Peptides against a protein of PDB entry 5FRP. Designs and how they scored, part 26

Target 1, 225 residues: chain A of PDB entry 5FRP
Amino acid sequence: VEWTESIPQIIATREDISKELNQALAKTFIDSDPRVRRTSVMIFNKVPVTEIWKNITNKAIYTSLLHLAREKHKEVRELCINTMAKFYSNSLNEIERTYQNKEIWEIIDTIPSTLYNLYYINDLNINEQVDSVIFEYLLPFEPDNDKRVHRLLTVLSHFDKKAFTSFFAFNARQIKISFAISKYIDFSKFLNNQESMSSSQGPIVMNKYNQTLQWLASGLSDSTK

## One batch from the design tools (peptide; aimed at target 1 N127 F170)

Design b2_p16_8_s4 (made by RFdiffusion4, then SolubleMPNN; from b2_p16_8, 9 letters changed)
Fold by OpenDDE base, seed 1:
Structure b2_p16_8_s4 (fold): chain B 225 residues (1-225), chain A 16 residues (1-16)
Amino acid sequence: as target 1 above (225 residues)
Amino acid sequence: EIYPTLLIKKFLEELK
């Protein structure tokens, strides 16, 4: 009987400890030391998504994670962007929406908007990273039409106005890139043909080829920076 | 610096 009476207290103590740990963890995400912030973000990479949702109950932690996407420290920011995108995807795949986790989902559902809003920073490195995580985690290739549409609708359903604008701009850019690549291929084929190169169109195509390459290259981040 | 690391470690240990 005494043992049974102690169980609620132990559970309560564990819950209290869990609460205290959550509060303490929330502080680490806003620590002045970028190494501490980095380590905090890494929790989301080291711990399975199901365990994260179960044990991290302080909404401030999730909010703070999202804020790190705009962190001044490059390494922490880059880690955060990858982490939050992956976490979003894993959550969609593995976590059921319940009444109990509704408040956390409200935060997590803003991840796509948070990521698309990073395009407004107008940084090529950030843009490249956001492009990457969109294709890898947010809107991955899905051969099943129903699943693909459902994912798309889920992502879009929580967009703010700025995110929608970025989304449309992104898509327009991708179309332009695809078109440019197609032209690049056509020009390359033309230039690889000796008869074509010797024609009056040779120099013209060469110029267009170079312009196309320059345009494509201008959209790429400098790997040295 | 040590305190946050210890807290994170403790948290990870409790998850396991």
Scores: peptide ipSAE 0.131, ipTM 0.796, DockQ to the pose 0.016
OpenDDE base, seeds 2, 3, 4, 5: peptide ipSAE 0.117, 0.122, 0.127, 0.122; ipTM 0.785, 0.787, 0.792, 0.790

## One batch from the design tools (peptide; aimed at target 1 Y119 T165 K176)

Design b2_p17_1 (made by RFdiffusion4)
Pose (drawn by RFdiffusion4):
Structure b2_p17_1 (pose): chain A 225 residues (1-225), chain P 17 residues (1-17)
Amino acid sequence: as target 1 above (225 residues)
Amino acid sequence: EEEEEEWLEEYINSIPS
C-alpha cells in the first residue's frame, strides 16, 4: 500500500519510467489484498487523465480496472464504477485519436456497455450507482442540444446486444415510471382539500396511493427511505 | 439467450401497471 500510494506523484513528476511501473501496477491491480487494489484504482482518480494516458500503457491495467467492476468486494467495486466512468468521460473530453493510441481505446470504448451490463446482476445498490454514474459522467445533462446526441452515439457506438437491450429496457421503463409519478401527484393532490375523508374513494383511494408508492420504492435499495 | 429474455421480461414487468 505504501508503495502504491506513491505512484500518482511520481507519474505526475517524472516520465523517466513507464516500463517498470506498467510491469508493477499490473500485479498491484490483481493483488490479493483489496487495500492495494483500491489504492491502485485511486491512481485513475488522483492523477489527471492525460498523464494516465501518457504514462501507463499496459493493456492489463485497464482490463483489470474494468474487471474489478464486477467484484464481490463492495468498496473496490463502487470506487471502480465511479472512477472508470468519470475516466471515460474525461478520456474523451481531452484525448484525441491517432494511429497508435487507438490500440487501447477498444477498452475505454467498451466502458459504457460494461456499465450497462451491471444492471443484469440485479442489485439495487449497483443499479442505483450505475444510474447515478451514467448521468453524471457518461450522458451528462449539459451543455447543449447537439453534442449530447453527438456523444450519445459515441457512447452507443460500442455496444453488445445486451447493452442495447438494457439501454432500451431502461428507456421502456421510463414511460411506465412517468405514468406512475404523474398519477402519484394526481393521487397526492388528494390532500389539497377535503375530497373524501371517507366519501367517494376515501376507503379505497388511500390504499391505492399507499400501495402505489411501494411500486416505485420496490426498485430502491432502501425502500423504507 | 433464453435466460436474458426472461430477465428482461422480469425487469420490465417489475413495475406493476

Design b2_p17_1_s1 (made by RFdiffusion4, then SolubleMPNN; from b2_p17_1, 8 letters changed)
Fold by OpenDDE base, seed 5:
Structure b2_p17_1_s1 (fold): chain B 225 residues (1-225), chain A 17 residues (1-17)
Amino acid sequence: as target 1 above (225 residues)
Amino acid sequence: DEEFEKKLEEFLNSLPD
C-alpha cells in the first residue's frame, strides 16, 4: 500500500525532472553562445529519433530547432539544416503518428516548407545545402514508386505557397540541368567518335555541344549569382 | 528514459555558464 502511494510521487518527480530538463534544453537553443546552440542541435544527431520523440516533449525545442535554420552563425545554421532534414526523414520512417505526439508532428511536418523557404534567402551556400538535404533526406532516391510517391505527397502536403514556388523552380531547374547534362554526354560521345565527327552531322553536333556547354556554364553561373 | 535523462542532464551540466 505504501509503495502504491509512492508511485504517483515518483512519477510526478520523474515527470517534473523531465519537464525541467526539457525546459532547460529549450533555453540552450536560444542561448547567445553559438557553441551552446550547436551542441543542442547535435542532440538530434546523437540521440536516436525514437528517444528524441519519447523524451523531448517540449514543442518549443522543435520550433527553436527549425528557427536555427535561419541562424546567423554559419556553422550552427548548416548543422541545423542537415539535422532537421535528417530528423524529418527519420521521423517519417520510425515514428508513428499518435494523438499524443500530434502537436510535435505539426511542427515537424513544417520542416520541408522551412527548408524550401531558405531558397528565398538567395544565398548560394544555403541553396546548395538545401539541395543536398532534399536529395539525401527529404526526397531521397526510392526505386519503389509507391513509396516514392507517398514520400513526395507527404512532403508536399504541408507546403506553404512559397515552398511550392521554390519546389517548382527547383524541379524545373533540375530537369533542365539533367537534360543538358544528358545531351552533353551524348554530344561528347558523338564527338569522340571520329567517324561520327567526319559525318555531315559532325558540325551540327559540334554546334549543339558548344551551345550546351555555354548553357551549362551560364546556368551554373546564374545559379551562383 | 532514465539513461536519457541522465545523459541529458550531463549534457546540460557540461554547457558553459
Scores: peptide ipSAE 0.103, ipTM 0.751, DockQ to the pose 0.012
OpenDDE base, seeds 1, 2, 3, 4: peptide ipSAE 0.096, 0.000, 0.102, 0.027; ipTM 0.748, 0.296, 0.751, 0.575; seed 3 fails the geometry check

Design b2_p17_1_s2 (made by RFdiffusion4, then SolubleMPNN; from b2_p17_1, 8 letters changed)
Fold by OpenDDE base, seed 5:
Structure b2_p17_1_s2 (fold): chain B 225 residues (1-225), chain A 17 residues (1-17)
Amino acid sequence: as target 1 above (225 residues)
Amino acid sequence: DEEFEKKLNEFLNSIPD
């Protein structure tokens, strides 16, 4: 009987500790010291996603994490971008949507939009990083069509207008690049064949090859989508 | 939960300020 009476106190104590820890952690994400912010972000990398969702219940922590994607300190920003993308992917794969975690999911669901909006900063390094995390975590290669489509729809379902615009621009660019690379390969093969090069099409292909190279060079250097 | 709390506490204790 006595143990039953102690249960509420134990629960209360544990809840209090958890609350305090969450509050303390929330403060670290906005700390003036980049090292503190970095360490805070690293929690999301070191702790399993299931444990994060279970134990970090303060929504301010998640919002702060997302905010760090635009922070001034390069190292922290880069870490944050990678972290949130990975966390998003892991969450989609491992965390069920429940009534209890609805508010957190509302924040997490904005990660794709947050990332795509980074293209508007017009920073080459950021753009490259965003490209990388999109391919690795947000829209990874998936041979299963249903899974691929489902993931895509999930990502797009919470886009704002700017994110959509960025998404289309990105895709358009990637398609063009892929096409250009394909042409480059074809042209290279053609030009490496002496018989083909000596044909009437030789000069034409050479010109196209040069144009393709020029386009690729210019496109890869362009920071704009 | 205990492991998480331990890690979190370790983290918090590592904060200089």
Scores: peptide ipSAE 0.142, ipTM 0.779, DockQ to the pose 0.012
OpenDDE base, seeds 1, 2, 3, 4: peptide ipSAE 0.088, 0.000, 0.079, 0.032; ipTM 0.731, 0.312, 0.718, 0.609; seed 2 fails the geometry check

Design b2_p17_1_s3 (made by RFdiffusion4, then SolubleMPNN; from b2_p17_1, 9 letters changed)
Fold by OpenDDE base, seed 1:
Structure b2_p17_1_s3 (fold): chain B 225 residues (1-225), chain A 17 residues (1-17)
Amino acid sequence: as target 1 above (225 residues)
Amino acid sequence: DEEFEKKLKEFLNSLPD
C-alpha cells in the first residue's frame, strides 16, 4: 500500500523536475551571451529528434529556436538555420503527428516559411545558406514521385504569402528540374520495357521523352518564361 | 528520459553565470 502512494509522488516529482529543466533551458535561448545561445542550439544537434520531442515540451524553446534564425550574431544564426532545417526534416521522417504533440507541430510546421522569409533580408550569405538547407533538408532529391510530391505539398501547405513569393522566385526552377528528372527516369524505365514499346503508347511516350530531353539540354531557358 | 535529464542538468550547470 505504501508503494502505491509513492509512485504518484515520484511521477509528480519527475514531471516537476522536467518542467523546471524546460524552463531553465528556455531561458538559455535568450541569454545575452552568444556562447550560451549557441550551446543551447547545439542540443538539437546532439540529441536524437525522438528524444527532443519526448523531453522538450516547452513551446517557448521551439519558438526561440526559430527566432534565432534572425540572430545578429552570425555564428549563432548560421548554426540555427542549419539546425532548424535538419530538425524539420528529421521530425517529418521520425515523428508521428498526434494530439499530444499538436502544439509543437504547429511551431515546427512554420520552419519552411521561416527559412524562406530570410530571403527578404537581402543578404547574400544568408541566401546561400538558405539555398543550401532547402536542397539538403527541406526539398531533398527524391526519386520516388509520391514521396517527392508529398514532401513538397507538406512544405508548401504552411507557407505565408511572403514565403510563396520567395519560393517561386528562387526555387521554381529547381522544382521544375526535379520534376523533369523524375519524368526522365519514368520514361527511361518505360522505354526499357519492350512490351511497353510495342504498345500504342510507345510512340507517345517516346515523343514526350524527346521533348523532355530537349528541354533539359536547352539549359532550362524556357522555364523562367 | 533519465539520461536526457542528467545531460540537460549537466549542460545547464556548465553555463556561465
Scores: peptide ipSAE 0.185, ipTM 0.808, DockQ to the pose 0.012
OpenDDE base, seeds 2, 3, 4, 5: peptide ipSAE 0.122, 0.178, 0.079, 0.183; ipTM 0.734, 0.803, 0.730, 0.807

Design b2_p17_1_s4 (made by RFdiffusion4, then SolubleMPNN; from b2_p17_1, 10 letters changed)
Fold by OpenDDE base, seed 2:
Order: sequence, then C-alpha cells, then structure tokens
Structure b2_p17_1_s4 (fold): chain B 225 residues (1-225), chain A 17 residues (1-17)
Amino acid sequence: as target 1 above (225 residues)
Amino acid sequence: DKEFQEKLEKFLNSLPL
C-alpha cells in the first residue's frame, strides 16, 4: 500500500525531471558555442526516433533544430541538414500520428519545405547537400508504386509556394542531367568506334562530347571548397 | 555552461541508447 502512494510522486518527479531536461536541452540549441549546438543536434542521430518522440516533448526544441539548417557555422549546418532529413524519414516510418503528438508533427511536417527553401540561398554546396538528402531520406528509391506515391504526396502536402517552385526546378534539372548523361553515353560509344571517328561526323561528335562533359562538370561543386 | 553540459550529459545518459 505504501509503495503505491509513492508511485504518483515518482511519476510526478520524473515528469518534472523530464520538463527540466527538455528546458535545458532547448537552451543548448541556442548556445553561443557551436560545439554545444552540434552536440544537441547529435542527440537526434544517436537516440532512436521512438525515444526522441517519447522524451523530447518541448516543441521549441524541434523548431530550434529546423532553424539550425540556416546556421552560420558550416559544420553545424551540414550536420543539421542531414539530421533533420533522416529524422523526418524515420518519423514517417516509425511514429504514428496521434492527438497527443499533433503539435510536434505540425513542426516535423515542415522539414521538406525547410530543406527545399535552402535552394534560395544560392550556395552550390548547400544545393548539393539538399539534393543528396532528398534522394536518401525524403524521396528515397521505392520500387512499390503505391508506397512511392504515398511518400511523394506526404512530402508535397505541406509545401509552401517557394518549396513547390524549388521542387519543380529540381525535377527540371534532373531531367536535363539525365538527358546529358544519355548523350554522354551515346557520344562515348561513337568515339569508341574508329570507323565512326574517321567519318566527317567525328570532329562534330568530339566537340559535342566535350561540351557535354563541361556542362556536367559545371553542375558539380568544386569538391575542394 | 558547465551546468548545462552536466545536465545534457545526464539527459543523454538517461535515454536508452
């Protein structure tokens, strides 16, 4: 009987401890030291998604995570972009939508828009990172058509106007890249045939091949920056 | 800053990893 009366106090104490921990964690996301901010982001990488949703109940933490996508510190920003994309994907796969977690989902559902809006920064390194996380986490390869369409609709359902514009621009770029790669392959096949190279078309195809390579190369950020 | 780090470490340690 005495043990049962202590349980509510222990639960209340745990709730209080949880609240204090959430408040402390919320402060670490806005800490002046980039190392502290980095460590805070790493929680979302190290802790299982189910445990994060269970234990991190302060919506300000999730909002702060999303803000770090525009962080001035390059390492923290890059980590945040990867982390939030992965967290979004894992949440879609593992977390049910309930009345209790609705407010958190309202924030998490903005992750796709947050990522696509980074294209407006017009930074080549950021663009490449966003491209990468889109393919890896937001719109991963899915052979099942119904699952693929469902994921796509989920991602698009919370887009703002800017995100839609970026989405269409991204798709247009992919089509162009695909076309360029196809042409590169065709030109390469032609150039590997000695009879074709000796023809009047040889120099023309060589020029087109070089132009295609230059175009493809110009779309890639200098890995040295 | 030290107090926040200690609280953060305690929090991380309290989470089932």
Scores: peptide ipSAE 0.043, ipTM 0.676, DockQ to the pose 0.013
OpenDDE base, seeds 1, 3, 4, 5: peptide ipSAE 0.042, 0.038, 0.019, 0.037; ipTM 0.671, 0.689, 0.516, 0.670

Design b2_p17_2 (made by RFdiffusion4)
Pose (drawn by RFdiffusion4):
Order: structure tokens, then sequence, then C-alpha cells
Structure b2_p17_2 (pose): chain A 225 residues (1-225), chain P 17 residues (1-17)
């Protein structure tokens, strides 16, 4: 860990080495101890994306980084998901493509598909995290009308069938969810004024809203929240 | 795997209906 903690500054201060470092981090990314794996993925977080693209070039680093996204260990997996997504975003907003660096890009480009494939594991926390992460770094809410789409296509550019089916299923759910929140408000407004304490639908509508709110809460990690 | 996921989606949608 002590050794792994020093790399970001070294990479940030010297290009003298890209050989031994690439040889070492590869082992450091698959070490048995999760602390070192975390300290390894923290590199992509602490050192700027450009210096990563410049200094570290070994194929195994990126594959291991993305590989850990499916890991059992939680603290590593979460930081991994967040990191490789923020990295994917920054890895397009700063670094162009040439004849030589494309060789590794086929990994950076399969990041969104890999991210979308996590939904298939069916974990509430992970689904929540991927949800949070995608709209934070991948498909941002800014800044304009045209580029969102221009990049949306680039995000969709490298998908497997699963990524598409899940990309669309996430969208198919959106309408059903909208049809829910809208009725949720339409039912929640029932308390604006006295419509039926026990009249028209008092004994029935309360237990439609109260039971309907559970349907939206069934997908969240903490439904009791 | 895709079929299982779609079935889960259907079950989730049917639960609201």
Amino acid sequence: as target 1 above (225 residues)
Amino acid sequence: EIEEFLEENEEFLDSFD
C-alpha cells in the first residue's frame, strides 16, 4: 500500500518510467489484498486523466480496472464504477484519437456497455449507483442540445446486444414510472382539501396511494427511506 | 440472461397493473 500510494506523484512528476510502472501496477491491480487494489484504482482518480493516458499504457491495467467493477468486494467495486465512468467522461473530453493510441481505446469505449451490463446483476445499490454515475459523467445534463446527442451516439457506438436491450428497457420503464409519479401527485393532491375523509374513495383511495408508493419504492435499496 | 431480465421487467410492470 505504501508503495502504491506514491505512484500518482511520481507519474505526476516524472516520465522517466513507463516500463517498470506498467509492469508493477498490473500486479498491483490483481493483488489479493483489497487495500492495494483500491489504492491502485485511486490512481485514475488522483492523477489527471492526461498523465494516465501518457504514462500508463499496459493493456492489463484497464482490463483489470473494468474487471473489478463486477467484484464481490463492495468498497472496491463502487469506487471502480465511479472512477472508470468519470474517467470515461474525461477520457473523451481531453484526449483525441490517432493511429497509435486507438489500440487501447477499444477498452475505454466498452465502458458504457460494461456499465449497462451491471444492471443484469440485479442489485438495488449497484443499479442505484450506475444510475447515479451514468447521468453524472456519461450522459450529462449539459450543456447544450446538439452535443448531448453527438456524444450519446458515441456512448452508444460500442454496445453489445445486452447493452442495447438494457439501454432500451431502462427507457421502457421511464414511461411507466412517469405514469406513476404523475398519478402519485394526482393521488397526493388528495390532501389539498377535504375530498373524502371517508366519502367517495376514502376507504379505498388511501390504500391505492399507500400501496402505490411501494411500487416505486420497490426498486430502491432502502425502501423504508 | 436477456430473457430472464425481460421476464423480471414484465413481472415488475405487471405488479403495478

Design b2_p17_2_s1 (made by RFdiffusion4, then SolubleMPNN; from b2_p17_2, 9 letters changed)
Fold by OpenDDE base, seed 1:
Structure b2_p17_2_s1 (fold): chain B 225 residues (1-225), chain A 17 residues (1-17)
Amino acid sequence: as target 1 above (225 residues)
Amino acid sequence: DIEEFLKKLEEEFNSLE
């Protein structure tokens, strides 16, 4: 049955319409057809964040959205991860915290933890995506120091223990990557010097260079590095 | 705007047909 066929059955009152819509939408998030679930997630991309917060009042929908981050269907999962990260960022920027939306915010505030907890799945593809959305939406580049710190504190303030662990691991990895890149540069400079290459250290540096490249090539998103 | 919201939902779900 087409969604369109159900819409005319919605009662003309705003409250009733909202209720019925929320009920219908909640069902679509758990539909057996991944296309339906995908479409449900897309609502959060197609509808302005302000309208989402205004019209989607059933907390179960938001909870269901977060659960889809662990969806077995790859396409739906990937879409969900991007969507929820973006939605979180947009919400922080555009939605005020009020008494009325407190319950929804309690769910939305768990998005960072939800995302960081995906590292425990130990899937490289998921890790790469999580890394991407962290840099793009959760902890984006912000030239204003106060805003940057505020965002960081906001993200961290709702972390569970596992999320903190993942966060520190991520940061540790970034430091290692930066160090590896620095070594790569140094090795490259050494290798470009003919006198240095002809020295007894040449083969040693070449070996280290190759090891560094291999480490980098093994995946920058590996949380275990 | 609920009507606009509903329209968007309708459009998204109709795309599945």
Scores: peptide ipSAE 0.051, ipTM 0.723, DockQ to the pose 0.012
OpenDDE base, seeds 2, 3, 4, 5: peptide ipSAE 0.045, 0.036, 0.050, 0.047; ipTM 0.713, 0.706, 0.718, 0.715; seed 4 fails the geometry check

Design b2_p17_2_s3 (made by RFdiffusion4, then SolubleMPNN; from b2_p17_2, 9 letters changed)
Fold by OpenDDE base, seed 5:
Order: C-alpha cells, then structure tokens, then sequence
Structure b2_p17_2_s3 (fold): chain B 225 residues (1-225), chain A 17 residues (1-17)
C-alpha cells in the first residue's frame, strides 16, 4: 500500500522536471546568443523525431523554431530552415496524429507555408535554400503516385494565400528553368559542332546561348558573398 | 551554462531510446 502512494509523487516529479526542461528549452530559442539558438535548433537534428514529439510538449518551442526561419543570423537561419523541413518530413513519416499531439501538429502543419512564405523576402540565398528543402524534404521524389499525391495534398492543405501564390510561382519558375537548361544543352551541342557554327544560324544560336546563360545565372546567388 | 544544458538535454533524450 505504501509503494502505491509513492507512485503519484514520482510521476508528478517527472512531469515537473519535464515541464521545467521544456520551459528552459523554450527560453534558449530566443536567447540573444546565436550559438545558444543554434544549439537549440540542433536538438531537432540530433534527437530522433519520435523522442522529440514525446519529450518536447511545449508548443512555444515549435513556434519559436518556425520563427527562426526569419532569423537575421545567417547560419542560424539556414540551419533552422533545413531543420524544420527535415523535421516536417520525418514527422509525416513517423508520427501518428493523436488527440494528445494535435496542438503540436497544428504548428508543424504550417511548416510548408512558413517555408514558401520565405520567398517574399526576395533573397537569392534564401530562395535557393527553400528550393532545396522543398525538393529534399517537403515534396521529395516519390515513385508511388498515391503517396506522392497524398504528400502534395498534405503540404497544400495548410497553405495560406501567400504560400499558394509562392507555390505557383515556384512551379512556374522550375518549369522555366527546366526549359532553359534544355535549351542550354541544345545550344551547347550546336556550338560544339564546327559545321553548325559556320552556318548562318551560328551567330543567332550564340546569342541565344548567351541569353540563356545570363538568365540562368541571374537566378543563382553568389556563393562567394 | 545554457550550452551545457542543451548538450545534457540531447544526451538525456538519446538515452530514452
């Protein structure tokens, strides 16, 4: 009988410790030191997604993670963007939706919208990173049509108006890029043929080649900056 | 102190596996 009475206290203590840890972690995400913020974000990379969902129950932590996507500190921001995209993908794959975790899922489900909204910052580095994480984590290659469609619908189901606009713009841009790359290849092949270059079309193709290169380059950030 | 805390937290979460 005595051991039964001690169980509630142990459970309460554990719950209290968990609460304290969550509160402490929540503070680290808004710490003035970017190293602290970085370390906090890294928890989501180092700890398995299942353990994160079990142990991090303070919704403010997840909200803060999403806010760091707009962090001024470049390294922290870049880490956050990759982390949240990966975390989203892992969560979709490994975490079931339950009554207990519904509030966290409501936040996590906004990650795609959060990422697509970053395009409005109009920063080439950010755009490239968002492009990358979309292909890697949000809408990865999936050979199964049903799974691919389901993932797409899941991603889109929580979009705001701005995210939808960005989504369509992104897709349109990708189509244009693909077309431009195809043309670049064609032009390159043409220009590598001496007979073709000596033809009346040679100068025309050269001009188009240069224009295509310029257009492609304009969409890329300067990695040296 | 905070960095150490975060490292400890990571370790604790990993032990739960």
Amino acid sequence: as target 1 above (225 residues)
Amino acid sequence: EIEEFLKRLEEEFNKLE
Scores: peptide ipSAE 0.111, ipTM 0.758, DockQ to the pose 0.012
OpenDDE base, seeds 1, 2, 3, 4: peptide ipSAE 0.109, 0.106, 0.098, 0.026; ipTM 0.757, 0.757, 0.751, 0.620

Design b2_p17_2_s4 (made by RFdiffusion4, then SolubleMPNN; from b2_p17_2, 8 letters changed)
Fold by OpenDDE base, seed 3:
Structure b2_p17_2_s4 (fold): chain B 225 residues (1-225), chain A 17 residues (1-17)
Amino acid sequence: as target 1 above (225 residues)
Amino acid sequence: EIEEFLKKEEEELKKLE
């Protein structure tokens, strides 16, 4: 733990991180202690993306980071998912594609697929987290159409078949949520009108309102779990 | 799995129309 906690400062102060340090760091991502794994993931949050790409040259570190997205330890997994999504976004924004960094980019370009493949775990908490990191980091709100399309094409260009299926599923779900919210609003307006409530449609709309709420709620994780 | 999830959600949404 303490050694790994010193790594961000070492990376920030040294221009050349030794091969030995990279090898030692790679071992910390697969350490049996979740605290060590957590601390290792935090390096990607504490160190600027440019310095990570410069100094972390061992591909095994990046592959190990991606594997932690399926970690059993909740805190490490959640941290990893956020970290890898943010790191992907920062890398797209700040890191040029060169011949020298090609092998690392080949790994980083799999982050979108890695994230979208988490939907197959069928865990509501994981799904919500993946949803969040998609909107925050992977496919952020971009008012510029050309930039938005370019980002989308970049994300999709490295998808596996499963990630594409998840992507289409996610988009379809968003449309469905939007529809359900629209219906919720319409039903709420109807139910707020006393004349409408007293009509023959009143009970029907009340039932649809309740169904809409149940459907919307069923897509949310249980905060108690 | 995801296709089945989508199908189920479509069936539930049709009830809201």
Scores: peptide ipSAE 0.022, ipTM 0.661, DockQ to the pose 0.420
OpenDDE base, seeds 1, 2, 4, 5: peptide ipSAE 0.020, 0.018, 0.021, 0.020; ipTM 0.639, 0.613, 0.646, 0.640

Design b2_p17_3 (made by RFdiffusion4)
Pose (drawn by RFdiffusion4):
Structure b2_p17_3 (pose): chain A 225 residues (1-225), chain P 17 residues (1-17)
Amino acid sequence: as target 1 above (225 residues)
Amino acid sequence: VEEFEEEVEEVEEEFEE
C-alpha cells in the first residue's frame, strides 16, 4: 500500500519510467489484498487523465480496472464504477485518436457497455450507482442540444446486444415510471382539499396511493427511505 | 428487479422477432 500510494506523484513528476511501473501496477491491480487494489484504482482518480494516457500503457491495467467492476468486494467495486466512468468521460473530452493509441481505446470504448451490463446482476445499490454514474459522466445533462447526441452515439457506438437490450429496457421503463409519478401527484394532490375523508374513494383511493408508492420504492435499495 | 427482468425479456423477444 505504501508503495502503491506513491505512484500518482511519481507519474505526475517523472516520465523516466513507463516500463517498470506498467510491469508493477499490473500485479498491484490483481493483488490479494483489496487495500492495494483500491489504492491502485485511486491512480485513475488522483492523477489527471492525460498523464494516465501518457505514462501507463499496459493492456492489463485497464482490463483489470474494468474487471474489478464486477467484484464481490463492495468498496473496490463502487470506486471502480465511479472511477472508470469519470475516466471514460474525461478520456474523450481531452484525448484524441491517432494511429497508435487506438490500440487500447477498444477498452475505454467498451466502458459504457460494461457499465450497462451491471444492471443484469440485479442489485439495487449497483443499479442505483450505475444510474447515478451514467448521467454524471457518460450521458451528461449539458451543455447543449447537438453534442449530447453526438456523444450519445459515441457512447452507443461500442455496444453488445445486451447493452442495447438493457439500454432500451431502461428506456421502456421510463414511460411506465412517468405514468406512475404523474398519477402519484394526481393522487397526492388528493390532500390539497377535502375530497373524500371517507366519501367517494376515501376507503379505496388511500390504499391505491399508499400501495402505489411501494411500486416505485420497490426498485430502490432502501425502500423504507 | 423482477420488473427489469420482465422488460429485458420483452425487449429480447422483440429483437428476435

Design b2_p17_3_s1 (made by RFdiffusion4, then SolubleMPNN; from b2_p17_3, 9 letters changed)
Fold by OpenDDE base, seed 1:
Structure b2_p17_3_s1 (fold): chain B 225 residues (1-225), chain A 17 residues (1-17)
Amino acid sequence: as target 1 above (225 residues)
Amino acid sequence: SSEFKELVKKVEEELKK
């Protein structure tokens, strides 16, 4: 009977400690010392995504993480951009959407917009970094068409107007190329099947294949200029 | 995780400086 009475107290103590830790951590993200802010960001990079979601429950911490993407301190900013992109990707892959984590997901879902909005700073180094994290974490190469489409739709579904504009300006062409390559592969597989070539669909597929090749050729030529 | 706690402690130590 005595142990049952201690369990609520232990749980309460753990919750209190967790709350205190979250409050303390929230302060470190806005500390005047860049080293402190850097160390705070590193938590998201070093700790598994599942543990982050479990232990960091203060939404202010996630909001602060996103704000650091526009920080003046170069090293902290660069770390933050990489960290938040990776964290977004890992969260999509490993964290289920529940009622309990809805508020955090609302913040995390803004990461793509946050990143694409960095293009408006018109800094070449930032642009290069954003390009890198987009291709590595947000819209990685995925041979599975369904997975690729779902990821793209997920990213786009939370875009603000500015993010959409930047997306079309910088990355829309690259995405189109990736889809075209996927179609090319599918067409190539189809063409290698003799039974499919003898069908009524053969000429239609061949025509589409040729069109795709022409489009790819033109796109690749432009990218090399 | 133990790793999370260690990182938090490190951040706290840096705040005290």
Scores: peptide ipSAE 0.138, ipTM 0.761, DockQ to the pose 0.013
OpenDDE base, seeds 2, 3, 4, 5: peptide ipSAE 0.128, 0.126, 0.136, 0.134; ipTM 0.757, 0.753, 0.764, 0.760

Design b2_p17_3_s3 (made by RFdiffusion4, then SolubleMPNN; from b2_p17_3, 8 letters changed)
Fold by OpenDDE base, seed 1:
Structure b2_p17_3_s3 (fold): chain B 225 residues (1-225), chain A 17 residues (1-17)
Amino acid sequence: as target 1 above (225 residues)
Amino acid sequence: SEEFKKLLEEVEKLEEE
């Protein structure tokens, strides 16, 4: 009987500890000392992605992480850009989308746009770093065609207009648009197969596909003008 | 993870400084 009464207290204590930790971290990400901000970013770099998603539940922390990509302090900014790109990739690979983590995913899904928007700063060092993380983490080499297309669609589906423009300006030479279109067609065929449409993810993927096609069409029309 | 806790402790120490 005493053991059963201790479990709620332990859970409550863990929740309280988690809440306190989240509150503390939220403050450290906006601290005036760049060393404190740097250490905060390092948490996302050193801790496994699954543990981050489990323990960091305050959405403000993730928003603050993304904001540091435009940090004036060079070292913190560079660390943040690498960290957020890696974290995005790891999250896509290891974290399932659930109702409970939906709000966090809404923030994480903006990482590609956040990174591509850095090109508008017109800083050579930033551009080089963004190029590096795009090829390493956002759009890595993937021999599996279906996985590659899915990743590309995922990245593009959350682009704002500026990010999409940057994508075409900088990556259109590397991504044969024709290849992308062909793969999207293949993907559409796959989605039209009865077995894939019956999955709970079918409608979501279809929506993302349609959005991507619309953006591609819009981008191609602008480039031909 | 133990690593997560250590990093948090480090962050807290820096904030108190």
Scores: peptide ipSAE 0.033, ipTM 0.695, DockQ to the pose 0.014
OpenDDE base, seeds 2, 3, 4, 5: peptide ipSAE 0.027, 0.031, 0.031, 0.033; ipTM 0.679, 0.681, 0.689, 0.694; seed 4 fails the geometry check

Design b2_p17_3_s4 (made by RFdiffusion4, then SolubleMPNN; from b2_p17_3, 10 letters changed)
Fold by OpenDDE base, seed 2:
Structure b2_p17_3_s4 (fold): chain B 225 residues (1-225), chain A 17 residues (1-17)
Amino acid sequence: as target 1 above (225 residues)
Amino acid sequence: MDELKELIEKIEKEEEE
């Protein structure tokens, strides 16, 4: 009987602890020290997605996470972009949409738009990272057509106008890259054939090969920076 | 950083209970 009387106090204490925890965590995301901000982002990587949704109830934390995608500190920004994309994918797979978590989902559903809007920064390193997380987490390979279409529609359902524009530009770029790679392979095969290389077409194909390589290379970030 | 580690550990312990 005495344990039943302690339950309300324990629940109240837990709620208070949870509130204090959420308040403390919210402060760490906006801390002036990049190391503190980095560690805050790492919580979303280290803690299972189900436990994050259960224990982190302050919507300001999720909003702050999304803002770090545009932060000045490169390492924190890069970590945040990967983390938010992965967290989005895991949430779609593991978290049920309920009335209680609706407000958090409204924020999480903006992650795809937030990521696609990073293309407007016009930074090659950021573009490459966004490309990577799109293929890995947002729109991963899915052999089931219905699941693939459902995921695509989910991702697009909360796009703003700018995100749609970036989406179409991305797809157009991927088609061009695919075409260029195909041509590169064809040119390489041609040049590896001695008879073909000694022909009148040899110099022409060599020139096209070099142009294709230059074009492909221009789209890649300098790995040394 | 120590406070944040403690927070993570606290969250992890609450999952095991």
Scores: peptide ipSAE 0.029, ipTM 0.623, DockQ to the pose 0.013
OpenDDE base, seeds 1, 3, 4, 5: peptide ipSAE 0.029, 0.028, 0.025, 0.027; ipTM 0.632, 0.623, 0.542, 0.623; seeds 1, 3, 4 fail the geometry check

